# Designs tried in a protein design run: peptides against a protein of PDB entry 6J54. Part 27

Target 1, 223 residues: chain A of PDB entry 6J54
Amino acid sequence: NENLFASFIAPTMMGLPIVTLIIMFPSLLFPTPKRLINNRTISIQQWLIQLTSKQMMAIHNQKGQTWSLMLMSLIMFIGSTNILGLLPHSFTPTTQLSMNLGMAIPLWSATVFTGFRYKTKTSLAHFLPQGTPALLIPMLVIIETISLFIQPVALAVRLTANITAGHLLIHLIGGATLALLNINTMTAFITFTILILLTILEFAVALIQAYVFTLLVSLYLHD
Target 2, 42 residues: chain B of PDB entry 6J54
Amino acid sequence: QFQFTGIKKYFNSYTLTGRMNCVLATYGGIALLVLYFKLRSK

## One batch from the design tools (peptide; aimed at target 2 L32)

Design b2_p9_3_s4 (made by RFdiffusion4, then SolubleMPNN; from b2_p9_3, 4 letters changed)
Fold by OpenDDE base, seed 5:
Structure b2_p9_3_s4 (fold): chain B 223 residues (1-223), chain C 42 residues (1-42), chain A 9 residues (1-9)
Amino acid sequence: as target 1 above (223 residues)
Amino acid sequence: as target 2 above (42 residues)
Amino acid sequence: TAILQALLL
């Protein structure tokens, strides 16, 4: 059991936390453009960012589009860290619930507070679904209020659970494959094939979870 | 397009203002209940 | 928005 969770321990070197360097490393993979016509790699990155930005900000008004820079940086950060976390023996910071809560709670609170400040009537009205029968109004308002406070927790736990579960499955099936190499070669080959397919799935999950996290923050901003 | 009269004009689940007032009334009711139980225990 | 949130759970 200790070996299963060894990859989730925060790495340190000489008593100094190297987690800070790990968090900063993905930023080096996305250099800022300096020319009108950039290299092919940078051009593709910019194109992807623009497409994602247009898709995510389509639901927002001009004032909401001010958050585009923050939301795009968030998706790039989470996506890059999740993909890099699939490298062998790598530490994924987004597997730590503390990190995800540290992102979710401030962003959620900022979106909720912004909604109450600029769209007070609409924000308060969201605690009651439209067309609710009069007798159910008090109960639904209470439920919707509780639902609001669960949002940041669900946001953080979803990301943490999906990434952590993926890593655990890769480690377990990988370990089983190695153990079966000396017992049954045919079964080991089947298990290895499953491992490859699972790894491909986890690459997709890593990107999807980054997108969902950012999208939900964006939706909370829209109110 | 919804035309309500009387109390339903201010407390309804169809208009934005009506929904807001219902939410505020619910929170006010809960606050009064909590206050009542706190004062009763003393 | 609430429906979309529920689908993403």
Scores: peptide ipSAE 0.171, ipTM 0.836, DockQ to the pose 0.029
OpenDDE base, seeds 1, 2, 3, 4: peptide ipSAE 0.169, 0.143, 0.123, 0.148; ipTM 0.840, 0.843, 0.843, 0.847

Design b2_p9_4 (made by RFdiffusion4)
Pose (drawn by RFdiffusion4):
Structure b2_p9_4 (pose): chain A 223 residues (1-223), chain B 41 residues (1-41), chain P 9 residues (1-9)
Amino acid sequence: as target 1 above (223 residues)
Amino acid sequence: FQFTGIKKYFNSYTLTGRMNCVLATYGGIALLVLYFKLRSK
Amino acid sequence: SAISMVLFL
């Protein structure tokens, strides 16, 4: 009975303040120059695109490359609006489950209608995988079509659920420091756990590769 | 002028990308179950 | 507040 942890019971609030200002704000963190040589703070933003525009370009290699100049604007928005919210009292729009169901369905159904306007037969004849055996036709085409309509729900719910799971361990491990007016040696170890956990919460950039890239495999497989 | 800078891009891919009607149908029906549960309290 | 989230969607 040496080190007794404590806890504080308080409601964790994901309120909804005025959002259309908060959305537009990580646009004006990124300027655009009309010059040749630029001013050494856009110049490391302009080099960070020319890396990851060479990885969502190399797989496709078709006349479906026209679509890839919009997929690098989808990586900077939720690459920024997941990184801004690590600050003390900031508010992330990709916490709420509302706009991610508007980010998945207008993009996911923009992929199944891409080969249906050009191929019209073999886009969902991709349901035929191989040289057909006889004992498992109805066990297959009820499986590979129930794992197609999961995909818009499987794209948007995997983003909202772990972003807001990073914010609760920020509070609850952080709120146990404030309520630790008991023995003061264990206060520093909970603080040291925080400043490790904030380094893990820069995997909010690593969860934007897992949104744009399974949108490219969900585009490269259909087209 | 927030148009003609990206007007060449729109009619290229908004043939399949501007299908927010399925989002509007899945969103408008999602408006109907929440007004109904508060009506029945 | 949940109606205002569905209206926003």

Design b2_p9_4_s1 (made by RFdiffusion4, then SolubleMPNN; from b2_p9_4, 7 letters changed)
Fold by OpenDDE base, seed 1:
Structure b2_p9_4_s1 (fold): chain B 223 residues (1-223), chain C 42 residues (1-42), chain A 9 residues (1-9)
Amino acid sequence: as target 1 above (223 residues)
Amino acid sequence: as target 2 above (42 residues)
Amino acid sequence: LLLLQALLL
């Protein structure tokens, strides 16, 4: 069990937390543009950010567009950390539930409080869907309130579980391929092919989970 | 717009104000139940 | 919005 979870242990150097440096590292990959016409890499990054921004903020009104910077920074952070975590023998901070809860709870609370602050009537009415029978109103309101409080937990667990499960599967299949190299080369080749396909899938999952996380935060803001 | 009369005017599952009132009424009912059990235990 | 939330769960 320890060998399987060894890759998920927070790395430290002489007792100092390297995790802080790992979390800060993705910020170096996205430098601020200085020139009017930047080089190819920065231009592509800005183009991608613009495309994702237009897609995510299409749901929001002018007041919701104020959150554009926060949401785009969030998706870039989670996406970059997830992709960098797929490097061999790398540590992914997003596999830690504590980190994801640390992001989910404040963002969720901010969206809920902003909703109650500016749209009090609509937010209160959101606890009861339209057209519900009168006898089911009390039960449905209770369920909806419980659902609201489950949102930050589900948001954090979804991201953590998907990334963690992917990493575990890559490590297990990778270990199996190495073990089978000396036993059966043909079977090892098959497992290696599966590993390659799985790694490609995990790259996609890494981006999708980042998008879903930010989208749900945005959706909760819009209500 | 829906036209409701009487109690249905204030407690509707279709109107925004009616839905809000229903939610507040349910929370108020739960709060009263909790208060009742708390006072009963003493 | 609720349907979209349910789909993403």
Scores: peptide ipSAE 0.208, ipTM 0.835, DockQ to the pose 0.028
OpenDDE base, seeds 2, 3, 4, 5: peptide ipSAE 0.184, 0.158, 0.177, 0.198; ipTM 0.835, 0.836, 0.838, 0.829; seed 3 fails the geometry check

Design b2_p9_4_s2 (made by RFdiffusion4, then SolubleMPNN; from b2_p9_4, 7 letters changed)
Fold by OpenDDE base, seed 5:
Structure b2_p9_4_s2 (fold): chain B 223 residues (1-223), chain C 42 residues (1-42), chain A 9 residues (1-9)
Amino acid sequence: as target 1 above (223 residues)
Amino acid sequence: as target 2 above (42 residues)
Amino acid sequence: VELLEALLL
């Protein structure tokens, strides 16, 4: 089992933490445009960023759209790190719960405090759903308060669990395929096909989880 | 759309102000209960 | 928001 989880250990080289370099590496894949008509690759990247930005910020007013740069940088960071993490024997920083909590808690806190600062009445009223019977009000307010504090935990755990489970499953099926090559070639071929399909699925999951993480942060800001 | 009179004007689950007041009243009640038990334990 | 979050879990 130690070999199975070896890919989740923070890498070091000569006693120096390489994790910092791994976290910064995805930023090099997205250079800033310098021309009116950019290279085809850069143009496609900017087009995708613009489309995603328009979709995510459509629910926000002009004040909320100030967060567009931060939210777009967040989705690009998580998405790129998740995709790069699917490379063989690569380390994915987003598999670490500490990393995801480090992003989730500050962003969640910022959205909650921003809501209380600029829309105090609406934010406080959100703890009680509209139309609640009078007898259920105290209990429901308590439940909604607890729900609020679970949000950053759910945000971090969702991302961590999905990426970690995907990595673990790829390793298990990959290991089973290699073991079956020496036992039954036909069965090994079937498991290998499953591995390929699973890898494609994990690419989609990697992007979806990045989008969901950023979207939920954006929705919490809507207050 | 909703017209409330008396106490329901300030404490209701339909208006924004009413919902806010209900939340504040709930938190205030819990805080008073916690304070009561803390003082009683001494 | 909470309903959407619950659907995503």
Scores: peptide ipSAE 0.256, ipTM 0.837, DockQ to the pose 0.030
OpenDDE base, seeds 1, 2, 3, 4: peptide ipSAE 0.221, 0.212, 0.181, 0.176; ipTM 0.841, 0.845, 0.845, 0.846

Design b2_p9_4_s3 (made by RFdiffusion4, then SolubleMPNN; from b2_p9_4, 7 letters changed)
Fold by OpenDDE base, seed 2:
Structure b2_p9_4_s3 (fold): chain B 223 residues (1-223), chain C 42 residues (1-42), chain A 9 residues (1-9)
Amino acid sequence: as target 1 above (223 residues)
Amino acid sequence: as target 2 above (42 residues)
Amino acid sequence: TLLLEALLL
């Protein structure tokens, strides 16, 4: 079992954490554009950023648009780290719950506090759904309050669980394929096919989870 | 628009102000209960 | 929003 989770241990070299370098590495993949017409790769990146930005910020007013930079940086960071994590022997920081909580809690708190600061009435009213029977009001307010505090935890756990589970599945199926190579080549081929399909799925999941994480932060801001 | 009169005007689950007041009343009630038990335990 | 959040699990 230790072998299964060995890839999730924070890497260190000579007692120094390499995690910082791993976290910073994705930033090198997104250079700042210097020309009006950039390379094809950069142009595609900018186009994707613009599309996602337009989509995510469409639900926000002008004040919410100020969060565009942060949300776009967040999705790019999580997405890039998740994709890079699918490389063999790569450490994915987003598999660490501590990291995801470190992102989720501040962002969630910022959105909640921003809501209470500028939309106090709406934020307070959010604890009570419209049309609630009078007798259920106290209980429902309590439940909604609890739900609010679970949001950052759910946000972090969702990302961690999905990415970690994907890595584990790839590892397990990969190990099974190797073990079956000398036992039954036909079955090994089937498992290998499953591995390929799973890997493709995990690429999609990696991006989806980044999007979901950022989207939920955005939704909390929108209330 | 919902036309409420009396107490329902201020405490309702349909209007924004009413919902806010209900939430505040709930929190206030909980706070008072907690305070009561805290003072009682002394 | 809660429903969406639940579906995104």
Scores: peptide ipSAE 0.294, ipTM 0.864, DockQ to the pose 0.030
OpenDDE base, seeds 1, 3, 4, 5: peptide ipSAE 0.292, 0.255, 0.270, 0.294; ipTM 0.861, 0.861, 0.862, 0.857; seed 5 fails the geometry check

Design b2_p9_4_s4 (made by RFdiffusion4, then SolubleMPNN; from b2_p9_4, 6 letters changed)
Fold by OpenDDE base, seed 5:
Structure b2_p9_4_s4 (fold): chain B 223 residues (1-223), chain C 42 residues (1-42), chain A 9 residues (1-9)
Amino acid sequence: as target 1 above (223 residues)
Amino acid sequence: as target 2 above (42 residues)
Amino acid sequence: LALLEALLL
């Protein structure tokens, strides 16, 4: 069991935290364009960013669209780190709950405070759904208030749990395939096929979780 | 679109202003209850 | 919004 969680320990070299370098590495994969007609790879990246930006900001007004740069940088960061984490024996910072809370809490609080600042009436009214019977109003307001405070926790735990669970399954099935190579080659082949299918699924999950994290932050901003 | 009179004008679950007032009234009621129990314990 | 969050868990 200790070997399973060894991949989730923060790596250090000579007492210095290499985690900072790991977090900064994905930024090198997305260079800034300096030409009118860029390389094919950069053009595809920019096209994808523009496509996702238009989709994400479609629900926001002009004032809310000012958050586009931050939200797009967030999705690119989480998505790239999650995909790089699927490399063999790699460390994914997003498996650490502390990191995800460090992103979720400030972004959530910023969206809530901006809502109260510019849309005070709508934000306060959001604690009570429309058409609720008068007798249920006090209890429903309390439940909705508790739900608000659970949002940052759910946002962080969802990302952490999905990425961590995927990594654990890959390690477990991978270990089982290696153990079965000497026992039964046919069973080992079946487990290896499952491992390949699971890794493909985890690539999709990595991108989806990055998108969901960013989308929910944007929805909280919309109020 | 919604026309309310009397107390329902200020406290309703259909209008934006009415919903806001209901939320504020709920928070105010909870705050008063907490204050009452704190003062009663002393 | 709450329904969407519950569906994504």
Scores: peptide ipSAE 0.280, ipTM 0.835, DockQ to the pose 0.030
OpenDDE base, seeds 1, 2, 3, 4: peptide ipSAE 0.276, 0.261, 0.243, 0.256; ipTM 0.839, 0.841, 0.843, 0.843

Design b2_p9_5 (made by RFdiffusion4)
Pose (drawn by RFdiffusion4):
Structure b2_p9_5 (pose): chain A 223 residues (1-223), chain B 41 residues (1-41), chain P 9 residues (1-9)
Amino acid sequence: as target 1 above (223 residues)
Amino acid sequence: FQFTGIKKYFNSYTLTGRMNCVLATYGGIALLVLYFKLRSK
Amino acid sequence: SILEVFFLL
């Protein structure tokens, strides 16, 4: 009975303040120069695009490359609006489950209607995998179509659920420091756990590769 | 002028990318179950 | 919660 942890019961509040100002704000963090040589703070933003525009370009190699100049705008928005919210009292719009159901469905159904306007047969004849055996036709085409309509729910719910799971361990491990007016040796170890956990919460950039890229495999497979 | 800078890009891919009607139908029906539960309290 | 559905629309 040496080190007794404590806890504080308080409501964790994902309120909803005025949002259309908070959405427009990580646009003005990125300027655009009309000059040849630029000013050494856009110039490391302009080099960070020319890397990851050479990885969502190399797989596709078609006339479906026209679509890829919009998939690098989808990586900077939820690459920024997941990184801004690590600050003390900031508010992330990709916490709420509303706009991620508007980021998955207008993009996911923009992929199944891409080959249906050009191929019209063999896009969902991709349901036919191989040289057909006889004992498992109805066990297949009720499986590979129930794992198609999961995909818009499987794209948007994987983003909201772990972004807001990073914010609760920020509060609850951080709120146990404030309520630790018991023995003071264990206060530093909970603080040291925080400043490790904030380094893990820069995997909010690593969860944007897992949104643009399973949108490219969900685009490269259909087209 | 927030148009003609990206007007060549719109009619290229908004043929399949501007299908927010399925989002509007899945969103408008999602408005109907919440007003109904508060009506029955 | 109604406001979240309005924001979805």

Design b2_p9_5_s1 (made by RFdiffusion4, then SolubleMPNN; from b2_p9_5, 7 letters changed)
Fold by OpenDDE base, seed 5:
Structure b2_p9_5_s1 (fold): chain B 223 residues (1-223), chain C 42 residues (1-42), chain A 9 residues (1-9)
Amino acid sequence: as target 1 above (223 residues)
Amino acid sequence: as target 2 above (42 residues)
Amino acid sequence: AVALALLLL
């Protein structure tokens, strides 16, 4: 069982942390365009970034549009790291709760503080839904306050749990497939087919979780 | 559009200012309760 | 409400 979790240990070489290089590697996959008309691959990347940017920032006013660069960089980072993490024997930094908390807490705090700084009245009013009966007001304000503080934890844990659980499931089914090869070839074939379908699902999950993480940060900014 | 008179003008769940005041009143009440228990234990 | 719905995912 120890080897099952070995893929989640931070890799080091010669006492130097390779984790830093792994985190930086996805940035090399997205080169900056230098020409007005780029090659097909860069053009597709830019098109996708523009589409996602327009979709995510549609809910924001002009002041909120200033966050577009940060949010787009965040989704590209998380998405690329999650996809690369599905490669055999690869380490995924986003499986580390510390990594995700390191992103979630500052971004959440920035959105909350920005809301209180520029939209103080609206932000305070957000703790009380409209039309609440007078007797429920104190309880509901407390619940909404607790809900606010759970947001960064839920944001980090959701991403970590989804990616980690996917990796574990791939390893377990992969191990079961290998064990069944000499026991029952037909069952091993079925298990292998399930493994392939699961890996396809995990590619989708990797992108969806990146999008949801970024979208929630954006939504908290909108207040 | 919302016409409130008296205390309901300042504390209501429909207007933005009324909602804000309700939240502040709730936090103020909690702070006073915490302060009361802290001072009572001493 | 939207945030709450997304938190349930």
Scores: peptide ipSAE 0.096, ipTM 0.836, DockQ to the pose 0.032
OpenDDE base, seeds 1, 2, 3, 4: peptide ipSAE 0.028, 0.088, 0.073, 0.092; ipTM 0.785, 0.844, 0.845, 0.847

Design b2_p9_5_s2 (made by RFdiffusion4, then SolubleMPNN; from b2_p9_5, 6 letters changed)
Fold by OpenDDE base, seed 1:
Structure b2_p9_5_s2 (fold): chain B 223 residues (1-223), chain C 42 residues (1-42), chain A 9 residues (1-9)
Amino acid sequence: as target 1 above (223 residues)
Amino acid sequence: as target 2 above (42 residues)
Amino acid sequence: ELLLALLLL
C-alpha cells in the first residue's frame, strides 16, 4: 500500500516543503508577452487562451465577464498542473483533496455571495424550480439547499478522484508491465499497449477536468 | 404573465416573487420548528 | 443551466 501511494506524498527536501515550488512552477510556463509580435510558442498560448475565453464567457453578461481573468487563470493553472503531473515520477498537487477544497470553497463562496449581493431575488428563487406542485415545495427547497452546500465538495472530489484514479491506474498497469516482461513478453506487450492508451486518455482527462472545474464555477456564478 | 389572485399571488411556483416568498416561508417554518423544540427542551 | 450542472456532476 505504501508503494502505491508513495507518489501522492507531498515531497519535502531537507524538511522544507517543495510543494510550494511545484505549485508555482506552472506560472513560469506562461510568460507575459512583451512584443507586439511574439514568438511561435507565446502566440499559440495566447491563441488558446483567447479561444477558451470566448467559449467560456459566451454564457455571461457584461458583469459576468469581469470574472474572465479569474476563470482563465484557474483553468490554465489546473490544466497545467494536471498535465505536468503526468510526467514520470512527478508530484501532482491536484491529487490532494485539501488543495482542491482550498480552491473550490473560496470560489464557490465568492460566486454564491456575488449572486446574493447583486441578484438577491433570483438567487433566492433558485432554491425552487418553476412549476413545482405546491405540496412538494417545502421538501424541494430543503433538497435544493442541501444541493447548494454539496456543490463545493462535489467540485473538489470530482477533480481529486479523477486525477488520483488515473495516476493509480497508470502506476498499477506500469508496474504490471514491468513484472510481466520477465514472465511473458506477449502479455507484457498487451499490457503496455493498454498503458499507452490509458496515458493518452489521462492527458485528455487532465484537460477535461480543468475545463469542467472552471465551467462549473462559471455556471454557479451565472446561476 | 400569470394572473394569480389571493394567496396564490404571493405564493406561487411560477413567478419570481412567488418562488422567493415560498423559499422564505419554508425557511421561516423550519426556524420556528427549531425554536419550538429548543424552547421545549428548556 | 441547472441541467448542465447535473449532467457534469
Scores: peptide ipSAE 0.053, ipTM 0.847, DockQ to the pose 0.030
OpenDDE base, seeds 2, 3, 4, 5: peptide ipSAE 0.040, 0.042, 0.047, 0.052; ipTM 0.845, 0.848, 0.852, 0.843

Design b2_p9_5_s3 (made by RFdiffusion4, then SolubleMPNN; from b2_p9_5, 5 letters changed)
Fold by OpenDDE base, seed 5:
Parts: C-alpha cells; structure tokens; sequence
Structure b2_p9_5_s3 (fold): chain B 223 residues (1-223), chain C 42 residues (1-42), chain A 9 residues (1-9)
C-alpha cells in the first residue's frame, strides 16, 4: 500500500523542493504570441482560449468580464497540470487538497465579498429562494448559509477526489495487468484494454474538472 | 407584478427587498437568541 | 439551479 501512494508524495531533490518547479512548468507550454500571424500551434491555443473565454464570460456583465484573464489563467493552469499529471510516474499538484484549498478559498472569498460590496441587496436575498412559504423561511436561510460555507470545501474536494481516484485506478489496473501477464495472458489483455479506456476517460475528466472548477468560481461571481 | 400591503410589503419571499429583510430578520433573531443564552448562563 | 446541478457532479 505504501508503494501505491508513493506518487502522491511531494518530490524533493537534494533536500530542495522541486514542487515549485513542477507548478511553474505548465506556464512554459503556453507562450505569448509575438506576430500578427502566429505559428499553427500558438494559433490553435489562442483560438481555444478565445472560445472558452466567450462561453464562460457570456453570463457576466462588463464588470464581471474583468475577471476573464484570471479565470482563463486558472482553467489553463488546472487543465495543463491535470493532463501532465497523467504521464507515468508524474507528480500532480492538484492531487494535494492543500493546493486546491489554497486556490478555492481565496477565489470563493473574493467572489463573495465582491458580491456583497457591489450587489449587497441581491447577495443577501440569495440566502432565501423565491416563493418560499413563510413558515420555512428561518430554516431555509440557515441551510443556505451553511451551503455557502460548504462551497469552497466542495470545490476543492471535488477536484482532489476526481484526480486522485483516477490516478489510483490507473495504478491498480496497471498493476493487475502486469501481475496477470504471468498467470493468464487472455485475462491480462482484457485488463489492459480496460486500462486504455480508463486512461482516455481520465484525460476527459482532467479537462472537465478544470472547467467545472473555473465555471463554479465564475458562477459565484455572478452575484 | 406582486403587490403587497402591510407587513408583507417589507417581509415577503417574492420581492428582492422582502427577501433581504427576511434574511436580516433571521440573522438578527439568531443573534438575539445567542446573546440571551450567553447572558443567562452568567 | 445550474449551481445545484454542478455541485452534484
């Protein structure tokens, strides 16, 4: 079991924290364009960023669209780190709950405080759904208040759990495939096929979780 | 669309202002209850 | 409603 969780230990080299370099590495994959007509790879990247930006920011007014740069950088960071984390024997920073809480709590608090500052009436009214029967108002306000404080925890745990579970499944099925190669080749082939399908699924999950994380942050900002 | 009179004008679950006032009243009530129990425990 | 649906994922 210790070998199973070895991939989740923060790597160090000569006593120096390599985690900082791993976190910074994805930024090198997205260079800034310098030409009117860019390289094909850079052009595709910019096109994808523009499409994602238009979709995510469509729900926001002009004031909310000021957050576009931060939200796009967030989705690119989480998405790239999650995809790179699927490489064999790689360390994924987003498997650490501390990392995800470190992103979720400040972003959530910033959106909540921004809502209370610029739209105080709407933000306070959000604690009570429209059309609630009078007798249920006190209980529902309490539940909605508790729900608000669960949001940053749910945001961080969702990302951590999905990425960590995917990594564990790949390791377990991969280990089972190797063990079955010496016992039954036909069964090993079946488990290997499952492993390939699972890895494809985890690539999709890695991108979806990055999108959902950023989208939920943007939805909290809509207030 | 909704026309309310009396206390329902200020405390309702349909208008923005009414919802806000209900939330503030709930928080105020809880704060007063907590304060009452703290003072009673002394 | 969209928020509630996404929270269940």
Amino acid sequence: as target 1 above (223 residues)
Amino acid sequence: as target 2 above (42 residues)
Amino acid sequence: EILDALLLL
Scores: peptide ipSAE 0.242, ipTM 0.862, DockQ to the pose 0.031
OpenDDE base, seeds 1, 2, 3, 4: peptide ipSAE 0.237, 0.207, 0.204, 0.227; ipTM 0.867, 0.867, 0.869, 0.871

Design b2_p9_5_s4 (made by RFdiffusion4, then SolubleMPNN; from b2_p9_5, 5 letters changed)
Fold by OpenDDE base, seed 1:
Structure b2_p9_5_s4 (fold): chain B 223 residues (1-223), chain C 42 residues (1-42), chain A 9 residues (1-9)
Amino acid sequence: as target 1 above (223 residues)
Amino acid sequence: as target 2 above (42 residues)
Amino acid sequence: DLLEALLLL
């Protein structure tokens, strides 16, 4: 069991937390443009940010567009950390539930609070779906209230579970392929093929989970 | 626009104000129940 | 809400 979870232990050097450096590393991959006409890599990066920004902010009005910087920074951070985590022998901070809760709870609370501050009537009415029969109103309001408080937990757990499960599966199948190399080369080849397909899938999952996390935060803001 | 009369004007599941009032009424009812049991335990 | 429900599945 310790060998399986060894990759998820927060790395330290001489008692100093390297985790801080790992979390800060993705920021170096996104430099701020200085020139009017940037190089190819920065131009492509800015283009991708603009495309994702237009897609995510399309559902928001002018007040909601104020959150564009926060949401874009969030998706870039989670996406970059998830992709970098797929490098061999790398540590992914997003596999830690504590980190994901640390992001989910403040963002969720900020969106809920913002909703109650600027759209108090609509936010309160959100606890009761339209057209509910009168006898079901009390129970449904209670359920909707519970659902609201589950949102930050579900947001954090979804990201953690998907990334962690993917990493575990890659590790297990990778270990199995190495073990089978000396036993049966044909079976090892099959497992290796599965490993390649799984790694491609995990790259997609890494980006999708970043998008879903940010989208749900955006959706909670929009209500 | 929905036309409601009486108590249905203030407590309905179709209008924004009606939905808000229903939510507040449910929370108020729960709060009163909690207060009742708290006072009963003392 | 429907989109949220679908994303939760």
Scores: peptide ipSAE 0.250, ipTM 0.859, DockQ to the pose 0.029
OpenDDE base, seeds 2, 3, 4, 5: peptide ipSAE 0.219, 0.174, 0.219, 0.220; ipTM 0.859, 0.860, 0.864, 0.850

Design b2_p9_6 (made by RFdiffusion4)
Pose (drawn by RFdiffusion4):
Structure b2_p9_6 (pose): chain A 223 residues (1-223), chain B 41 residues (1-41), chain P 9 residues (1-9)
Amino acid sequence: as target 1 above (223 residues)
Amino acid sequence: FQFTGIKKYFNSYTLTGRMNCVLATYGGIALLVLYFKLRSK
Amino acid sequence: SIAMVHFLI
């Protein structure tokens, strides 16, 4: 009975303040120069695009490359609005489940209507995988179509659920430091757990590769 | 001038990308179950 | 919650 942890009961509040200012704000962190040689703080933003525009370009290699100049604007918005919210009292718009159901459905149904306007038969004749055996036709086409309509829900709910799960362990491991007016040796170990956990919460950039890329496989497979 | 800089882009991919009516239908129906539960409290 | 559904529309 040496080190007794404590806890504080308080409501964890994902309130909703004025949002249309908070959305526009990580657009003016990135400027654009009308010059040849640039000023060494856009120049490491302009080099960070020319890397990851060479990985969502190399798989497709079609006349579906026209689409890929918009998929690098989808990686900078939720690459910034997941990184801004690690600050002390900031508010992330990709916490709320509302705009992620508007980021998945206008993009996911922009993919099944891409081959239906050009191929019209063999886009969902991709439901036919191989040289058809006879015992498992109705066991297949009720499976591979129930794992198609999962995809918009499987694209948006995987983003909101773990971004806001990073903010609660910031509070609750951080709120147990403030309520630790018991023995002071264990206060530093909870603080040291925090400053490790904030390094893991820069996997908020690593969860944007898993949004643009399973949108490219959900685009390269249909088209 | 927030148009003609990206007007060549729009009619290229808004043929399939501007289908927010399915989002508007799935959003407008999602407005209807919450007003109904508060009506029945 | 209503305001989130209005914002979704």

